# Peptides against a protein of PDB entry 3OAK, part 61

Target 1, 145 residues: chain A of PDB entry 3OAK
Amino acid sequence: DDLEQYLDEKILRLKDEMNIAAQLDIDTLNKRIETGDTSLIAMQKVKLLPKVVSVLSKANLADTILDNNLLQSVRIWLEPLPDGSLPSFEIQKSLFAALNDLPVKTEHLKESGLGRVVIFYTKSKRVEAQLARLAEKLIAEWTRP

## One batch from the design tools (peptide; made by RFdiffusion4, then SolubleMPNN)

Design b1_p17_8_s2 (from b1_p17_8, 9 letters changed)
Fold by OpenDDE base, seed 2:
Structure b1_p17_8_s2 (fold): chain B 145 residues (1-145), chain A 17 residues (1-17)
Amino acid sequence: as target 1 above (145 residues)
Amino acid sequence: ESVELIEKEEEEFEKKY
């Protein structure tokens, strides 16, 4: 119906914004590495994070989020950066917290690639212990019979 | 592809640090 279409469009716009933010940060960090200009700071994802968290926290958007594969953009935001670092502590923490409240199913994990990325966070020595525990909780919930 | 990137980054990091 009209409402469903409206919500689909909103989620798809956010998905595009997230993908653009991720790419702009990658471009910034690549330029920083290439030029040595340490004044270049990647902050597009951080700027958009409050909006992402707001959308992910809305129960009435859960089906729309999952149906439009917004989790693919969440996965992209969690990937390592060009300088070898991980996304900021706040991005990791906020996304893991938001994911905990979504009714994520196996099909959503497969189409987004999110499952494999979150497993990385349970195993990586670069990840803070607190965040590794959050990732472990998600994996446990998603693999529950 | 994303998993490969993550695994490569982790491998490189563990080798250096």
Scores: peptide ipSAE 0.022, ipTM 0.612, DockQ to the pose 0.085
Fold by OpenDDE base, seed 5:
Structure b1_p17_8_s2 (fold): chain B 145 residues (1-145), chain A 17 residues (1-17)
Amino acid sequence: as target 1 above (145 residues)
Amino acid sequence: ESVELIEKEEEEFEKKY
């Protein structure tokens, strides 16, 4: 119906915005590496983060979020950056917290690739212990019988 | 390419543990 269509469009727009933000940050960091200009700072994801968290926290959007594979964009935001670094501590923490309250199922993990990335956060030596623990909690929940 | 970094970390982890 009209409401469902509206919600789908809203989530798909956010998905696009997230993907664009990620790419712009990648472009900025690639240019930083190429030119050595340390004044170039990737800020697009950080700027959009409050909106992302707000949407992910709304229970009435859960089905729309999952059905439209917004988790693919969440996965993209969590992937290592061109210089091998990870997204900011705040991005990691906020996304892990938001994911904890979503009814994520195996099918969503597969279609988004999110499962593999979160497992990475449980294993990587580059991840802060606090965030690794949050990732572990998610994996435990998702693999729960 | 970022996926490759994830895979590499996983491989290194598996070798160690």
Scores: peptide ipSAE 0.025, ipTM 0.620, DockQ to the pose 0.085
Fold by OpenDDE base, seed 4:
Formats: structure tokens, sequence, C-alpha cells
Structure b1_p17_8_s2 (fold): chain B 145 residues (1-145), chain A 17 residues (1-17)
């Protein structure tokens, strides 16, 4: 189907963009650590966030998102950064909100690794209480009968 | 890979605080 192929390619392109943004931010922060240049700021994920949220919020893209394992890139965006910090509050909040509306199944959690990352957000003392509660809600939804 | 990174971060935090 031509439409299905088009949507697959669209999601795969976004997935690639997300992965590139994550790597560029990692590179920036590694360079900041190496050089001590505190003017280096990682902004690639933040810049791309509106597009990511827009795509994740589209009901007609849910199957394409899940089938192409876009959640793997979401997981990558939620991982700790080289300086030991977590992604910005806005990234966490936006992604948790978007995930709440997706029909995520066990198979998607396994192939993406997203489940374990979200569990981390329920356990880490560095996470803001508000965001920990959002993470807890997701875990509850994914594990309830 | 990702799990190890997360666990390392959590472990380092727990050591410090």
Amino acid sequence: as target 1 above (145 residues)
Amino acid sequence: ESVELIEKEEEEFEKKY
C-alpha cells in the first residue's frame, strides 16, 4: 500500500532525526566535559521536541509509530546524559504525556527497552515528583490486566 | 547498553546522597 509505505518512511525519517539529535547532544556534552567550555549547550533534542510531540499525538500514526519501533528513539531521548544529568524537564513531561495516549503493548516495550527506562524514572531520586508520578501512571497502565 | 547507563547513573547518585 502506497500510503502505508509513505507513513513508514515518514516515521523512519523522524526516528533517524531523533537518533541524530541525541548523538549530537551527547557529543556536545562530551566536548563540554573534555574542554571545560561551559558555553557549550546541548539543544538538538529540545529543538526537535515539538515535531516529535506532534507526531506522537497523531492517532492515525499510532500503528506506524509502534510497528517501526519509534519508541526505541523515545527511550534513547530519556536516557541519562554524559554529565550525569537527565533530559530537560520539558522533554520528560512532553514524552510522558505523549506516551500516555499510545496503545503501547508488551511487545513494544520489549523491542524498544522503554519499559525499563520508565521504571528508572519511578525510582530515581533525581526525578521531579510530578514526573515520577507520570512515569508511575505509565507503568501502571502497561502492567494492569 | 541503555540499562547499564541508567543503572550506573542511579548507583552514582545513591553513593553521593
Scores: peptide ipSAE 0.027, ipTM 0.644, DockQ to the pose 0.085
Fold by OpenDDE base, seed 1:
Structure b1_p17_8_s2 (fold): chain B 145 residues (1-145), chain A 17 residues (1-17)
Amino acid sequence: as target 1 above (145 residues)
Amino acid sequence: ESVELIEKEEEEFEKKY
């Protein structure tokens, strides 16, 4: 119906915005590496984060979020950056918190690749202990019998 | 995939040290 179509379009637009933000940050950091200009700071994801969190937190959008594979963009946001660094602490914390409240199923993990990335956060010694625990919690919930 | 590469590096480090 009209509402479903509206919600689908809303989520698809957000996916696009998230993907663009991620790419722009990658481009910024690649340029920083190439030029040595340490004044170049990747901030596109951080700027968009409040909107992402707002959408992910809305229970009435859960089905639309999952059906349109928004989690693929969440996965992209969690991936290591060109210099090997991780996304900001705030991005990690906010996304893990939001994921905890979504009814994520195996099919969504496969479609998005999110499972693999979250497992990485449980293993990497570069991840803050607090965030590693959140990642562990997610894995436990997703593998719960 | 970048995550996979980084994860492998971490695993190798843990095995060595």
Scores: peptide ipSAE 0.023, ipTM 0.618, DockQ to the pose 0.079

Design b1_p17_8_s3 (from b1_p17_8, 8 letters changed)
Fold by OpenDDE base, seed 1:
Structure b1_p17_8_s3 (fold): chain B 145 residues (1-145), chain A 17 residues (1-17)
Amino acid sequence: as target 1 above (145 residues)
Amino acid sequence: DSVKLMEEMEKEFEEEY
């Protein structure tokens, strides 16, 4: 199927871009720690965020997103950074909003590791209250009998 | 720390799912 192949390629490209952005930000922050150069700012994920949100918001891409384990890259984006800080407020908010509309199943949580990370956000004292509540809603939906 | 917490949460997640 030509359409399915096109959509798979689109999602896989985005997955690669997300992984690269995450690693570049990690590298930037590690260098910031090592050199003390406070002018080094990690912005690769933030720059790519609009594209990620656009893709995640499209209902016709849901199956392709889940089948290609794009949620693994979403999980990576949500993990703490080398200096112990969390990704930007905007990244957290946008991703939690997008996840709310996806038909995520247990198998997707297992293969991506997303579940454990979102649980972390419900318990961390470093997370803004409104975002913790969004994380709680996701956990409630995913654990619904 | 955050890493330790995530490891603990992962364990809980695996037991539930």
Scores: peptide ipSAE 0.079, ipTM 0.732, DockQ to the pose 0.136
Fold by OpenDDE base, seed 3:
Structure b1_p17_8_s3 (fold): chain B 145 residues (1-145), chain A 17 residues (1-17)
Amino acid sequence: as target 1 above (145 residues)
Amino acid sequence: DSVKLMEEMEKEFEEEY
């Protein structure tokens, strides 16, 4: 119906915005590495984060989020950056927190690649202990009997 | 098995990054 279509379009737009933000940050950091210009700061994801968290927190959007594979963009935001570092503490924390409230199923993990990335966060030496614990909690929830 | 699936996917991720 009209509402369903409207919500799909909104989520797909956000998905696109997230992907663009991720790429712009990657481009910025690559240029920073290439030029040595330390004034280049990747801020696109951080700027968009409040909107992402707001959407992920809305129970009435859960089906739309999952059906449109928004979790793929969440996965992208969690991937390592060009310099090998991870996204900001705030991005990690906010996304892990938001993911706890979504009814994520195995099929969503497969189509988004989110499962493998979150497991990475449980194992990586680069991840803060607090965030590793949040990742472990997600894995535990997703692997319930 | 979700556990096995994620472990396999994680292995692929480690190889990529």
Scores: peptide ipSAE 0.065, ipTM 0.746, DockQ to the pose 0.648
Fold by OpenDDE base, seed 4:
Structure b1_p17_8_s3 (fold): chain B 145 residues (1-145), chain A 17 residues (1-17)
Amino acid sequence: as target 1 above (145 residues)
Amino acid sequence: DSVKLMEEMEKEFEEEY
């Protein structure tokens, strides 16, 4: 199927872009810690965020997103940074909102590791209450009978 | 069980971070 292959390639490219953005931000923050240069700011994920949100919001891409484990890259974006901080408020809020409309199943949570990270956000004292509530809603949806 | 699976995975995550 030509269409399926085309969509797979698009999602896989985005997945790679997300992983690269995450690593570049990690590298920037590690260098900031090493050198003490507080002018170094990690911006790669923030720059790519609108594209990520756009793709996650497309109903016709849901199967492609889940089949290619794009949620693994979403999980990576939600993990703590080298300085112990969490990703920006905007990244958290946007991703939690986008995840709410995806037909995520247990197999996808296991394959991506997303479930463990989102539960973390419901428990962590470092997370804003507003975002913790969004995470709680996701967990509730994923554990519905 | 989905709940148990996620709880176990979360515990492992907390140990890592």
Scores: peptide ipSAE 0.121, ipTM 0.764, DockQ to the pose 0.633
Fold by OpenDDE base, seed 5:
Structure b1_p17_8_s3 (fold): chain B 145 residues (1-145), chain A 17 residues (1-17)
Amino acid sequence: as target 1 above (145 residues)
Amino acid sequence: DSVKLMEEMEKEFEEEY
């Protein structure tokens, strides 16, 4: 199917872009630590965030998103950074909101590793209460029979 | 430590899912 192929390629390209953005930010932060240059700011994920949110919000892309394990890249974006800090508030908020509208199943959580990360956000004292509640809601939905 | 906490949460995840 031509449409399915097109959608697969679109999601896979975004997945690559997300992974590259994450790595570039990690590289920036590692360099910041190594050199002490506090002017180095990681902004690649933030710059790409609007595109990620746009794609995740499309109902017609849900199956393609899940089938191509885009959630693995979402997980990567949510993991702690080299300095131990978490991604920006906006990234967390936007991703949790987008995840709420996806028909995520157990198999997707396992293959992406997203489940363990979201659970972390329900327990971490570094997470804002507002976002912890969103994470809790996701866990509750994903654990329903 | 956030990394250590995530590892603990991962164990809980595997038990539940």
Scores: peptide ipSAE 0.055, ipTM 0.732, DockQ to the pose 0.135

Design b1_p17_8_s4 (from b1_p17_8, 8 letters changed)
Fold by OpenDDE base, seed 2:
Structure b1_p17_8_s4 (fold): chain B 145 residues (1-145), chain A 17 residues (1-17)
Amino acid sequence: as target 1 above (145 residues)
Amino acid sequence: ESVKLMEEMEEEFRKKY
């Protein structure tokens, strides 16, 4: 219906914005590495984070979020950066918290690639202990019978 | 280092899900 179409378009727009933000930050960091210009700061994801969190927190958007594979963009935001570092502590914390309230199923994990990334966070020595515990909690919930 | 770990975890994920 009209409402469903509106919600689909809303989520697809956000998905596009998230992907663009991720790529712009990657481009900035690659240029920083190539030029040595330490004044170059990747800020696009940070700027968009409040909007992402707002959308992920809305219960009425859960089905639309999952059906349109927004979790693929969440996965992209969680991947390591060109310099080998991880996204900011705040991005990690906010996304893990938001994921905890979504009815994520195995099919969503597969089509988004989110499962492999969250498992990475449970094992990486570069991840803060607090965030590793959040990642472990998600894995435990997703592997329940 | 992190990239290699992610690749390993991806393989592990495919086995579990």
Scores: peptide ipSAE 0.032, ipTM 0.679, DockQ to the pose 0.134
Fold by OpenDDE base, seed 3:
Structure b1_p17_8_s4 (fold): chain B 145 residues (1-145), chain A 17 residues (1-17)
Amino acid sequence: as target 1 above (145 residues)
Amino acid sequence: ESVKLMEEMEEEFRKKY
């Protein structure tokens, strides 16, 4: 199926872009720590965020997103950074909102590691209350019998 | 089972971060 192939390629390209953006930001922050140059700012994920949100919000891409384990890249984007900080408020908010509309199953949580990261956000004192509530909502939906 | 898996995943994550 030509359409299915097209959609797979689209998602896989985004997955690669997300992973690259995450690594570039990690590299930037590690350099910031090593050099003390506070002018170094990790911006790659933020720059790519609109594209990520656009893709995650499309119902016709849901199966492709889940089948290609794009949620692994979402998990990577949510993990703590080298300096111990969390990704930007905007990244957290946008991703949690997008995840709310995806038909995520247990198998997807397991293969991506997303579940454990989102649980972290429900318990961390570093997370804004608003975002912690969004994380709680996701966990509640994912753990329903 | 999903709850059990999530709890296990939480514990693993806590050890890592």
Scores: peptide ipSAE 0.029, ipTM 0.646, DockQ to the pose 0.737
Fold by OpenDDE base, seed 4:
Parts: structure tokens; C-alpha cells; sequence
Structure b1_p17_8_s4 (fold): chain B 145 residues (1-145), chain A 17 residues (1-17)
């Protein structure tokens, strides 16, 4: 199916863009730590966030998103940064909101590692209470009988 | 099954971070 292939390629491209953005931010922060140059700011994920949210919010892309393991890149975006900090509040909030509307199944959690990271957000003292509650909601939904 | 998976994934995460 030409349309299916087109959508797959679109999602895979976004997946690559997300992974690149994450790595660039990691590189920036590592360089900041090494050099002490406080002018270095990691902004690649923030710049790409609107596009990510837009794609994740499209109901017609849900199957393509899940089948191509885009959630792995979402997981990567949620992981701690080199300095031990977490992604920006806005990234956390936007991704948790988007995840709430996706029909995520156990198999998707396994292949992406998303479950382990979201669980972290329910337990970490570094997470804002508001976002911890959103993470808890996701876990509750994913563990429903 | 999902609960068990979450517990396992939590343990793996703790080992990594």
C-alpha cells in the first residue's frame, strides 16, 4: 500500500529527527559540563516539540506511530540528561498529554521501554507534582485489567 | 501481565539510572 508506506516513512523520518535532536542536546550539555560555558543551551528537542506533538495527536497516525516504535524516541526524550536533570517541564507535559490519547499496548511498552521511564516519573523527587500525577494516570491506564 | 511488565521495567530502569 502506497499510503501505508508513505506514512511509515513519515514517522520513521520523525523518529530519526527526534533521536538526532536528543543526541544534539546531550552533546551540548556534555560540552557545557566539560567547558563550563554556560552560554551553551540545549534547545533541539524544544524546537522540534511542536512537530512531535502535532504528529502524536493525529488519530490517523496512531497505528503507524505504534508499529514503527516512535514511542522509543518518546522514551529517549524523557530520559535524564547528562547533568542528571530531566527534560523541560514543557516537554514532559506535552508528551504525557499526547501519550494519554494513544492506544498504547503492552507490546509497545516492551519494545520502546516507555513504561520504565514513565514509572520513574511517578517516583522521582525531581518531577513536579502535576507531572507525576500525569505519569501515574498513564501507568494506571496501561495496567488496567 | 501489564502489572508484571511494569514491575520488571521499573527494576531495569533502577539499574540503569
Amino acid sequence: as target 1 above (145 residues)
Amino acid sequence: ESVKLMEEMEEEFRKKY
Scores: peptide ipSAE 0.031, ipTM 0.656, DockQ to the pose 0.724
Fold by OpenDDE base, seed 1:
Structure b1_p17_8_s4 (fold): chain B 145 residues (1-145), chain A 17 residues (1-17)
Amino acid sequence: as target 1 above (145 residues)
Amino acid sequence: ESVKLMEEMEEEFRKKY
């Protein structure tokens, strides 16, 4: 199917872009730690965030998103950075909101590793209360019988 | 601490999923 192929390619391209953005931010912060140059700021994920949110919010892309394991890249974006900090408040908020509208199943959580990361956000003392509650809501929905 | 916590959460995740 031509449409299915088009959508697969679209999502796979975004997945690649997300992975690159995450790695570039990691590299930036590692260099910041190594050199002490406090002017180095990781901005690649933030720059790409609007595109990510746009894609994740489209109902017609849900199956393609899940089938191509885009959630693995979402998980990567949520992981702690080299300096121990978390991604920006906006990234956390936007991704949790988007995840709430996706029909995520157990198999998707396993293949992406997203489950353990979201659980982390329910337990971490560094997470804002508002976002911790969103994470808790997701876990509750995903563990529903 | 974050790494340790994530490892613990991973174990909990395996039990539930």
Scores: peptide ipSAE 0.042, ipTM 0.704, DockQ to the pose 0.135

## One batch from the design tools (peptide; made by RFdiffusion4, then SolubleMPNN)

Design b1_p18_1_s1 (from b1_p18_1, 9 letters changed)
Fold by OpenDDE base, seed 4:
Structure b1_p18_1_s1 (fold): chain B 145 residues (1-145), chain A 18 residues (1-18)
Amino acid sequence: as target 1 above (145 residues)
Amino acid sequence: MMEELEREAEEYIASLIK
Protein backbone atom coordinates (compact mmCIF):
# COMPACT_ATOMS: atom_id res chain seq x y z
CA ASP B 1 0.00 0.00 0.00
CA ASP B 2 2.80 2.39 0.85
CA LEU B 3 4.59 1.55 -2.37
CA GLU B 4 1.39 1.87 -4.38
CA GLN B 5 0.72 5.29 -2.92
CA TYR B 6 4.28 6.37 -3.57
CA LEU B 7 4.08 5.29 -7.20
CA ASP B 8 0.70 6.97 -7.67
CA GLU B 9 2.05 10.23 -6.37
CA LYS B 10 5.10 9.95 -8.58
CA ILE B 11 3.05 9.42 -11.72
CA LEU B 12 0.52 12.10 -10.84
CA ARG B 13 3.32 14.60 -10.35
CA LEU B 14 4.74 13.72 -13.74
CA LYS B 15 1.29 13.98 -15.30
CA ASP B 16 0.94 17.47 -13.90
CA GLU B 17 4.38 18.46 -15.13
CA MET B 18 3.60 17.13 -18.60
CA ASN B 19 0.34 19.03 -18.77
CA ILE B 20 2.02 22.23 -17.68
CA ALA B 21 4.78 21.79 -20.25
CA ALA B 22 2.23 21.24 -22.99
CA GLN B 23 0.23 24.31 -22.03
CA LEU B 24 3.34 26.47 -21.87
CA ASP B 25 4.29 25.39 -25.37
CA ILE B 26 0.78 26.13 -26.60
CA ASP B 27 0.93 29.56 -24.99
CA THR B 28 4.27 30.23 -26.63
CA LEU B 29 3.03 29.29 -30.07
CA ASN B 30 -0.23 31.19 -29.67
CA LYS B 31 1.81 34.26 -28.84
CA ARG B 32 4.04 33.56 -31.82
CA ILE B 33 0.98 33.49 -34.08
CA GLU B 34 -0.51 36.63 -32.60
CA THR B 35 2.66 38.72 -32.59
CA GLY B 36 4.55 37.28 -35.53
CA ASP B 37 7.63 36.99 -33.34
CA THR B 38 9.40 34.03 -34.89
CA SER B 39 11.99 34.02 -32.15
CA LEU B 40 9.44 32.43 -29.82
CA ILE B 41 10.13 28.71 -29.70
CA ALA B 42 8.20 26.09 -27.76
CA MET B 43 10.71 24.01 -25.84
CA GLN B 44 9.04 22.91 -22.62
CA LYS B 45 8.05 19.43 -23.74
CA VAL B 46 11.48 18.79 -25.20
CA LYS B 47 13.10 19.82 -21.94
CA LEU B 48 10.93 17.42 -19.95
CA LEU B 49 11.13 14.55 -22.44
CA PRO B 50 14.06 12.72 -20.83
CA LYS B 51 12.17 12.44 -17.56
CA VAL B 52 9.03 11.27 -19.34
CA VAL B 53 10.96 8.62 -21.26
CA SER B 54 12.64 7.44 -18.10
CA VAL B 55 9.32 6.91 -16.35
CA LEU B 56 7.54 5.34 -19.30
CA SER B 57 10.36 2.83 -19.73
CA LYS B 58 10.00 1.39 -16.23
CA ALA B 59 8.11 -1.88 -16.30
CA ASN B 60 7.24 -1.61 -12.63
CA LEU B 61 5.38 1.64 -13.33
CA ALA B 62 3.18 0.31 -16.13
CA ASP B 63 0.12 -0.35 -13.99
CA THR B 64 0.47 2.98 -12.22
CA ILE B 65 0.86 4.78 -15.54
CA LEU B 66 -2.30 3.23 -16.93
CA ASP B 67 -4.35 3.48 -13.74
CA ASN B 68 -3.65 7.18 -13.40
CA ASN B 69 -4.41 7.94 -17.05
CA LEU B 70 -0.94 9.23 -17.86
CA LEU B 71 -1.86 8.35 -21.43
CA GLN B 72 -4.02 11.46 -21.44
CA SER B 73 -0.88 13.52 -21.05
CA VAL B 74 0.88 11.43 -23.68
CA ARG B 75 -2.02 12.17 -26.01
CA ILE B 76 -1.75 15.87 -25.30
CA TRP B 77 1.97 15.82 -26.07
CA LEU B 78 1.32 14.16 -29.42
CA GLU B 79 -1.38 16.59 -30.52
CA PRO B 80 -0.73 19.12 -33.27
CA LEU B 81 0.09 22.57 -31.99
CA PRO B 82 -1.95 25.72 -32.69
CA ASP B 83 0.26 26.64 -35.64
CA GLY B 84 -0.41 23.24 -37.17
CA SER B 85 3.05 21.91 -36.48
CA LEU B 86 3.67 18.54 -34.89
CA PRO B 87 5.75 17.84 -31.82
CA SER B 88 9.41 17.23 -32.53
CA PHE B 89 10.51 14.03 -34.19
CA GLU B 90 12.24 13.03 -30.98
CA ILE B 91 9.05 13.40 -28.96
CA GLN B 92 7.10 11.34 -31.47
CA LYS B 93 9.74 8.65 -31.66
CA SER B 94 10.19 8.37 -27.92
CA LEU B 95 6.51 8.29 -27.08
CA PHE B 96 5.58 5.80 -29.77
CA ALA B 97 8.39 3.55 -28.65
CA ALA B 98 7.21 3.75 -25.07
CA LEU B 99 3.61 3.07 -26.04
CA ASN B 100 4.70 -0.03 -27.88
CA ASP B 101 5.92 -1.57 -24.63
CA LEU B 102 2.91 -0.68 -22.49
CA PRO B 103 0.02 -3.11 -22.01
CA VAL B 104 -2.51 -0.59 -23.28
CA LYS B 105 -6.12 -1.78 -23.28
CA THR B 106 -9.24 -0.43 -24.94
CA GLU B 107 -10.40 1.12 -21.70
CA HIS B 108 -7.20 3.15 -21.49
CA LEU B 109 -7.63 4.40 -25.04
CA LYS B 110 -11.18 5.53 -24.34
CA GLU B 111 -10.19 7.19 -21.09
CA SER B 112 -7.27 9.06 -22.63
CA GLY B 113 -8.46 9.76 -26.17
CA LEU B 114 -5.11 8.51 -27.41
CA GLY B 115 -6.59 6.42 -30.19
CA ARG B 116 -7.82 9.37 -32.21
CA VAL B 117 -4.47 11.10 -32.14
CA VAL B 118 -2.52 8.01 -33.12
CA ILE B 119 -4.90 7.43 -36.03
CA PHE B 120 -3.98 10.91 -37.20
CA TYR B 121 -0.33 9.88 -37.30
CA THR B 122 -1.16 6.92 -39.52
CA LYS B 123 -2.66 9.23 -42.13
CA SER B 124 -0.63 12.43 -41.95
CA LYS B 125 1.73 13.13 -44.82
CA ARG B 126 3.90 15.21 -42.51
CA VAL B 127 4.84 12.29 -40.30
CA GLU B 128 8.06 10.41 -40.96
CA ALA B 129 7.45 7.06 -42.61
CA GLN B 130 9.03 5.07 -39.80
CA LEU B 131 6.77 6.71 -37.23
CA ALA B 132 3.69 6.34 -39.38
CA ARG B 133 4.40 2.62 -39.58
CA LEU B 134 4.82 2.42 -35.84
CA ALA B 135 1.54 4.26 -35.36
CA GLU B 136 -0.13 1.77 -37.67
CA LYS B 137 1.27 -1.08 -35.63
CA LEU B 138 -0.11 0.41 -32.45
CA ILE B 139 -3.56 0.90 -33.94
CA ALA B 140 -3.57 -2.66 -35.19
CA GLU B 141 -2.67 -3.96 -31.76
CA TRP B 142 -5.18 -1.78 -29.95
CA THR B 143 -8.07 -2.71 -32.23
CA ARG B 144 -7.59 -6.42 -31.70
CA PRO B 145 -10.62 -8.30 -30.34
CA MET A 1 -16.55 1.71 -37.60
CA MET A 2 -12.98 2.53 -38.57
CA GLU A 3 -14.15 5.17 -41.00
CA GLU A 4 -16.20 6.76 -38.27
CA LEU A 5 -13.25 6.79 -35.90
CA GLU A 6 -11.06 8.29 -38.59
CA ARG A 7 -13.57 11.03 -39.25
CA GLU A 8 -13.80 11.82 -35.57
CA ALA A 9 -10.04 11.90 -35.39
CA GLU A 10 -9.79 14.31 -38.30
CA GLU A 11 -12.37 16.62 -36.81
CA TYR A 12 -10.68 16.55 -33.44
CA ILE A 13 -7.25 17.26 -34.87
CA ALA A 14 -8.60 20.09 -37.00
CA SER A 15 -10.07 21.69 -33.90
CA LEU A 16 -6.60 21.96 -32.38
CA ILE A 17 -5.23 24.13 -35.17
CA LYS A 18 -5.97 27.85 -35.56
Scores: peptide ipSAE 0.327, ipTM 0.845, DockQ to the pose 0.911
Fold by OpenDDE base, seed 3:
Structure b1_p18_1_s1 (fold): chain B 145 residues (1-145), chain A 18 residues (1-18)
Amino acid sequence: as target 1 above (145 residues)
Amino acid sequence: MMEELEREAEEYIASLIK
């Protein structure tokens, strides 16, 4: 119906915005690496984070989020950056919190590639302990028989 | 299963680092 279509379009627009933000940050950091210009700061994801959190927190959007593979964009936002650094603590914390409340199924993990990235967070020594524990919890839940 | 995911993760993550 009209509402369903509206919500789909809304989520798809956000998905696109998230992907663009991620790419812009990657471009910024790649340029930083190549030029050595330490004044180049990647902040596109940080700027968009409040909007992302707002959408992910709405229970009535869960189906739309999952059906449109927004988790792919969440995965992208969690990925290490070209210089090997991780997204900001706030991004990590916000996204993991959101993931904890979503009814994520195996099919969503496969189509988004999110499982592999979350596994990374369970093992990385650069990840805060609290988030590593949450990552472990998610993996345990997602791999249940 | 977990071991496979871990290997896949390592390879994928490595590919993201310049």
Scores: peptide ipSAE 0.365, ipTM 0.862, DockQ to the pose 0.860
Fold by OpenDDE base, seed 5:
Structure b1_p18_1_s1 (fold): chain B 145 residues (1-145), chain A 18 residues (1-18)
Amino acid sequence: as target 1 above (145 residues)
Amino acid sequence: MMEELEREAEEYIASLIK
């Protein structure tokens, strides 16, 4: 119906925006590596984060989020960057908090690839302890019967 | 599923870093 179509389009637009932001940040950091210009700062994801958090926090969008595989874009945002650094603490914290409130199922983890990345956060020594614990909590919930 | 993901995780993450 009209509402369902509207919500699908909203999520798909956000998914596209997130993917573009991630690629622009990757391009910036690749250029930083190639030129050595440390003044080049990747900021596109940070700029878009408030909108992402707003959408992920809305209960009425949960089914649309999961059905359209927005978690694939969440996975991309959580991945290490070309220089080996992690996304900002704020991005990590906000996304893990949002994931905790979503009814994520095994099928969503498989189609998005999110499981592998969250496992990385449970094991990485570069991740803040409080966020590693949040990642562990998510893994525990996703692996229970 | 999670065991399978663990086996592939490190390799996948490494592929993202130059």
Scores: peptide ipSAE 0.325, ipTM 0.851, DockQ to the pose 0.756
Fold by OpenDDE base, seed 1:
Structure b1_p18_1_s1 (fold): chain B 145 residues (1-145), chain A 18 residues (1-18)
Amino acid sequence: as target 1 above (145 residues)
Amino acid sequence: MMEELEREAEEYIASLIK
């Protein structure tokens, strides 16, 4: 119906914006590596984060989020950058908090590839302990028979 | 099974880093 269409369009627009932000940050850091210009800083995801958090926190959008595979964009945002650095602590914290409240099922993990990235966060020595523990909790819940 | 998933994850993550 009209409401469902509105919500789908809202989520798909956000998904596109998230993907663009991620690619721009990758491009910035690739250029930083190639040129040695340390003044280049990737900030596009951080700028968009408040909007992402606002959407992910709304319970009435959960089905639309999952049905449109927004988790693929969440996965992309959590991935290490070309220089090996991680997204900001704030991005990690916000996204893991959102994932904890979403009714994520196995099918959503498969179509988004999110499981592999979250496993990385359970093992990385660069991740804050509180977020590593949350990642472990999520993996345990998602892989439970 | 988990060990296999972890290995796949490691290979995937490595592919993202130059």
Scores: peptide ipSAE 0.373, ipTM 0.863, DockQ to the pose 0.892

Design b1_p18_1_s2 (from b1_p18_1, 10 letters changed)
Fold by OpenDDE base, seed 1:
Structure b1_p18_1_s2 (fold): chain B 145 residues (1-145), chain A 18 residues (1-18)
Amino acid sequence: as target 1 above (145 residues)
Amino acid sequence: HMKELEEEAEEYIKSLIK
């Protein structure tokens, strides 16, 4: 119906914006590595974060989010950058909070590849303890028979 | 099974870092 189509388009636009932001940050840090210019700072994801949080927090968008594989873009945002650094604490905190409230199923994890990245967060020594614990909780829920 | 998943995850993450 008209509403469903509207919501699909909204989510797909956000997905595209998220992917672009991630790539721009990767490009920035690759250039930083190549040139040694430490003044180059990746901030595209941080700038878009409020919009992402707004969408992910809406219960009425849950089905649309999952059906359109927005979790693939969430996975990309959580991945380490070329220099090995992690996304900002605020990005991590916001996305993990959102994941905790979504009815994520096994099929969504397979489609997005999100499981591998969250497993990384359970083991990383660079992740804040509170987020590592949340990652562990999610893995336990997603792997439950 | 979890060990295999962790190994796969580790290899994937390494591929993202230069």
Scores: peptide ipSAE 0.500, ipTM 0.906, DockQ to the pose 0.890
Fold by OpenDDE base, seed 3:
Structure b1_p18_1_s2 (fold): chain B 145 residues (1-145), chain A 18 residues (1-18)
Amino acid sequence: as target 1 above (145 residues)
Amino acid sequence: HMKELEEEAEEYIKSLIK
């Protein structure tokens, strides 16, 4: 199926782009920590966010997203950075909104590791209340038999 | 079960921070 292959490749390319963006931001912040240069700002994820949101919002891509473990990259984007800071509120909000609309199953959580990170968001005092509540909702849904 | 998951999550998150 040509369309299926095309969609798979599209998602895999995005996955790579997301992973690269995350690593570049990590590298930037590690350098910031090591050098003390406060002018170093991690912006790669923010720059790519519109494209990520666009893809995640498409209902017709849900199966392709889940089958290709794009949630692994979503997990990576939600993870705390080396300095302990969290991704921007907009990144958090956008990704949690997308997760809320995806038919995520237990197998997807296991292969992506997303569950652990979302649990973190239910407990962190640095997370906005609205997102903490959404994280709680997701955990409740994902742990249902 | 949830307690175990939370502990694992906490350990993982800590490993990400210098």
Scores: peptide ipSAE 0.509, ipTM 0.908, DockQ to the pose 0.897
Fold by OpenDDE base, seed 4:
Structure b1_p18_1_s2 (fold): chain B 145 residues (1-145), chain A 18 residues (1-18)
Amino acid sequence: as target 1 above (145 residues)
Amino acid sequence: HMKELEEEAEEYIKSLIK
């Protein structure tokens, strides 16, 4: 119906914005690696984070989020950058918190590839302990029968 | 099974880093 269409479009727009932000940050850091210009700072995801958090926190958008595979964009945002660095602590914390409140199912993990990235966070020595524990919790929940 | 998932994850993550 009209509401569903509106919500779909809203989420798809956000998905596009998230993907663009991620790519811009990747481009920035690739250029930083290639040129050695340390003044290049990847900030696009951070700039968009408040909007992402706002959307992910809304219960009425949960189905739309999952149905439109927004988790793919969440996965992308959590991925390590070309220089091996991780997204900011705030991005990690915010996204993991949001994931904890979403009714994520196995099918959503397969569609998004999110599982592989979260598994990485359970094992990485560069991840804050609190987030590693949360990642472990999520994996346990997602892999349970 | 979990080991396989971890290995797959590691390989994928490595592919993202130059």
Scores: peptide ipSAE 0.498, ipTM 0.905, DockQ to the pose 0.890
Fold by OpenDDE base, seed 5:
Structure b1_p18_1_s2 (fold): chain B 145 residues (1-145), chain A 18 residues (1-18)
Amino acid sequence: as target 1 above (145 residues)
Amino acid sequence: HMKELEEEAEEYIKSLIK
């Protein structure tokens, strides 16, 4: 119906915006690596984060979020950057909090690739302990019988 | 199985880093 279509379009737009933000940050870091210009800072994801959090927190959007594979963009946002650095602590914290409240199913993990990245967070020494524990909780929930 | 997934994850993550 009309509402369903509207919500799909809303989520797909956000998905595109998230992907663009991620790529811009990657481009910034690549340029930083290549030029040595330490004034280059990746900020696009941070700028968009409030909007992402707002959408992910709405219960009425959960099905639309999952059906449109927005988790793929969440995965991308959580991935290490070309220089090996991680997204900001606030991005990590916000996204993991959002994931904890979503009814994520196995099929969503497969189509998004999110599982692999979250596994990384369970083991990385560069991740804050509180987030590593949350990542571990999520993996346990997603892999339970 | 989990160890295999971890190994796969590790390889994927490495591919993202220069």
Scores: peptide ipSAE 0.514, ipTM 0.909, DockQ to the pose 0.874

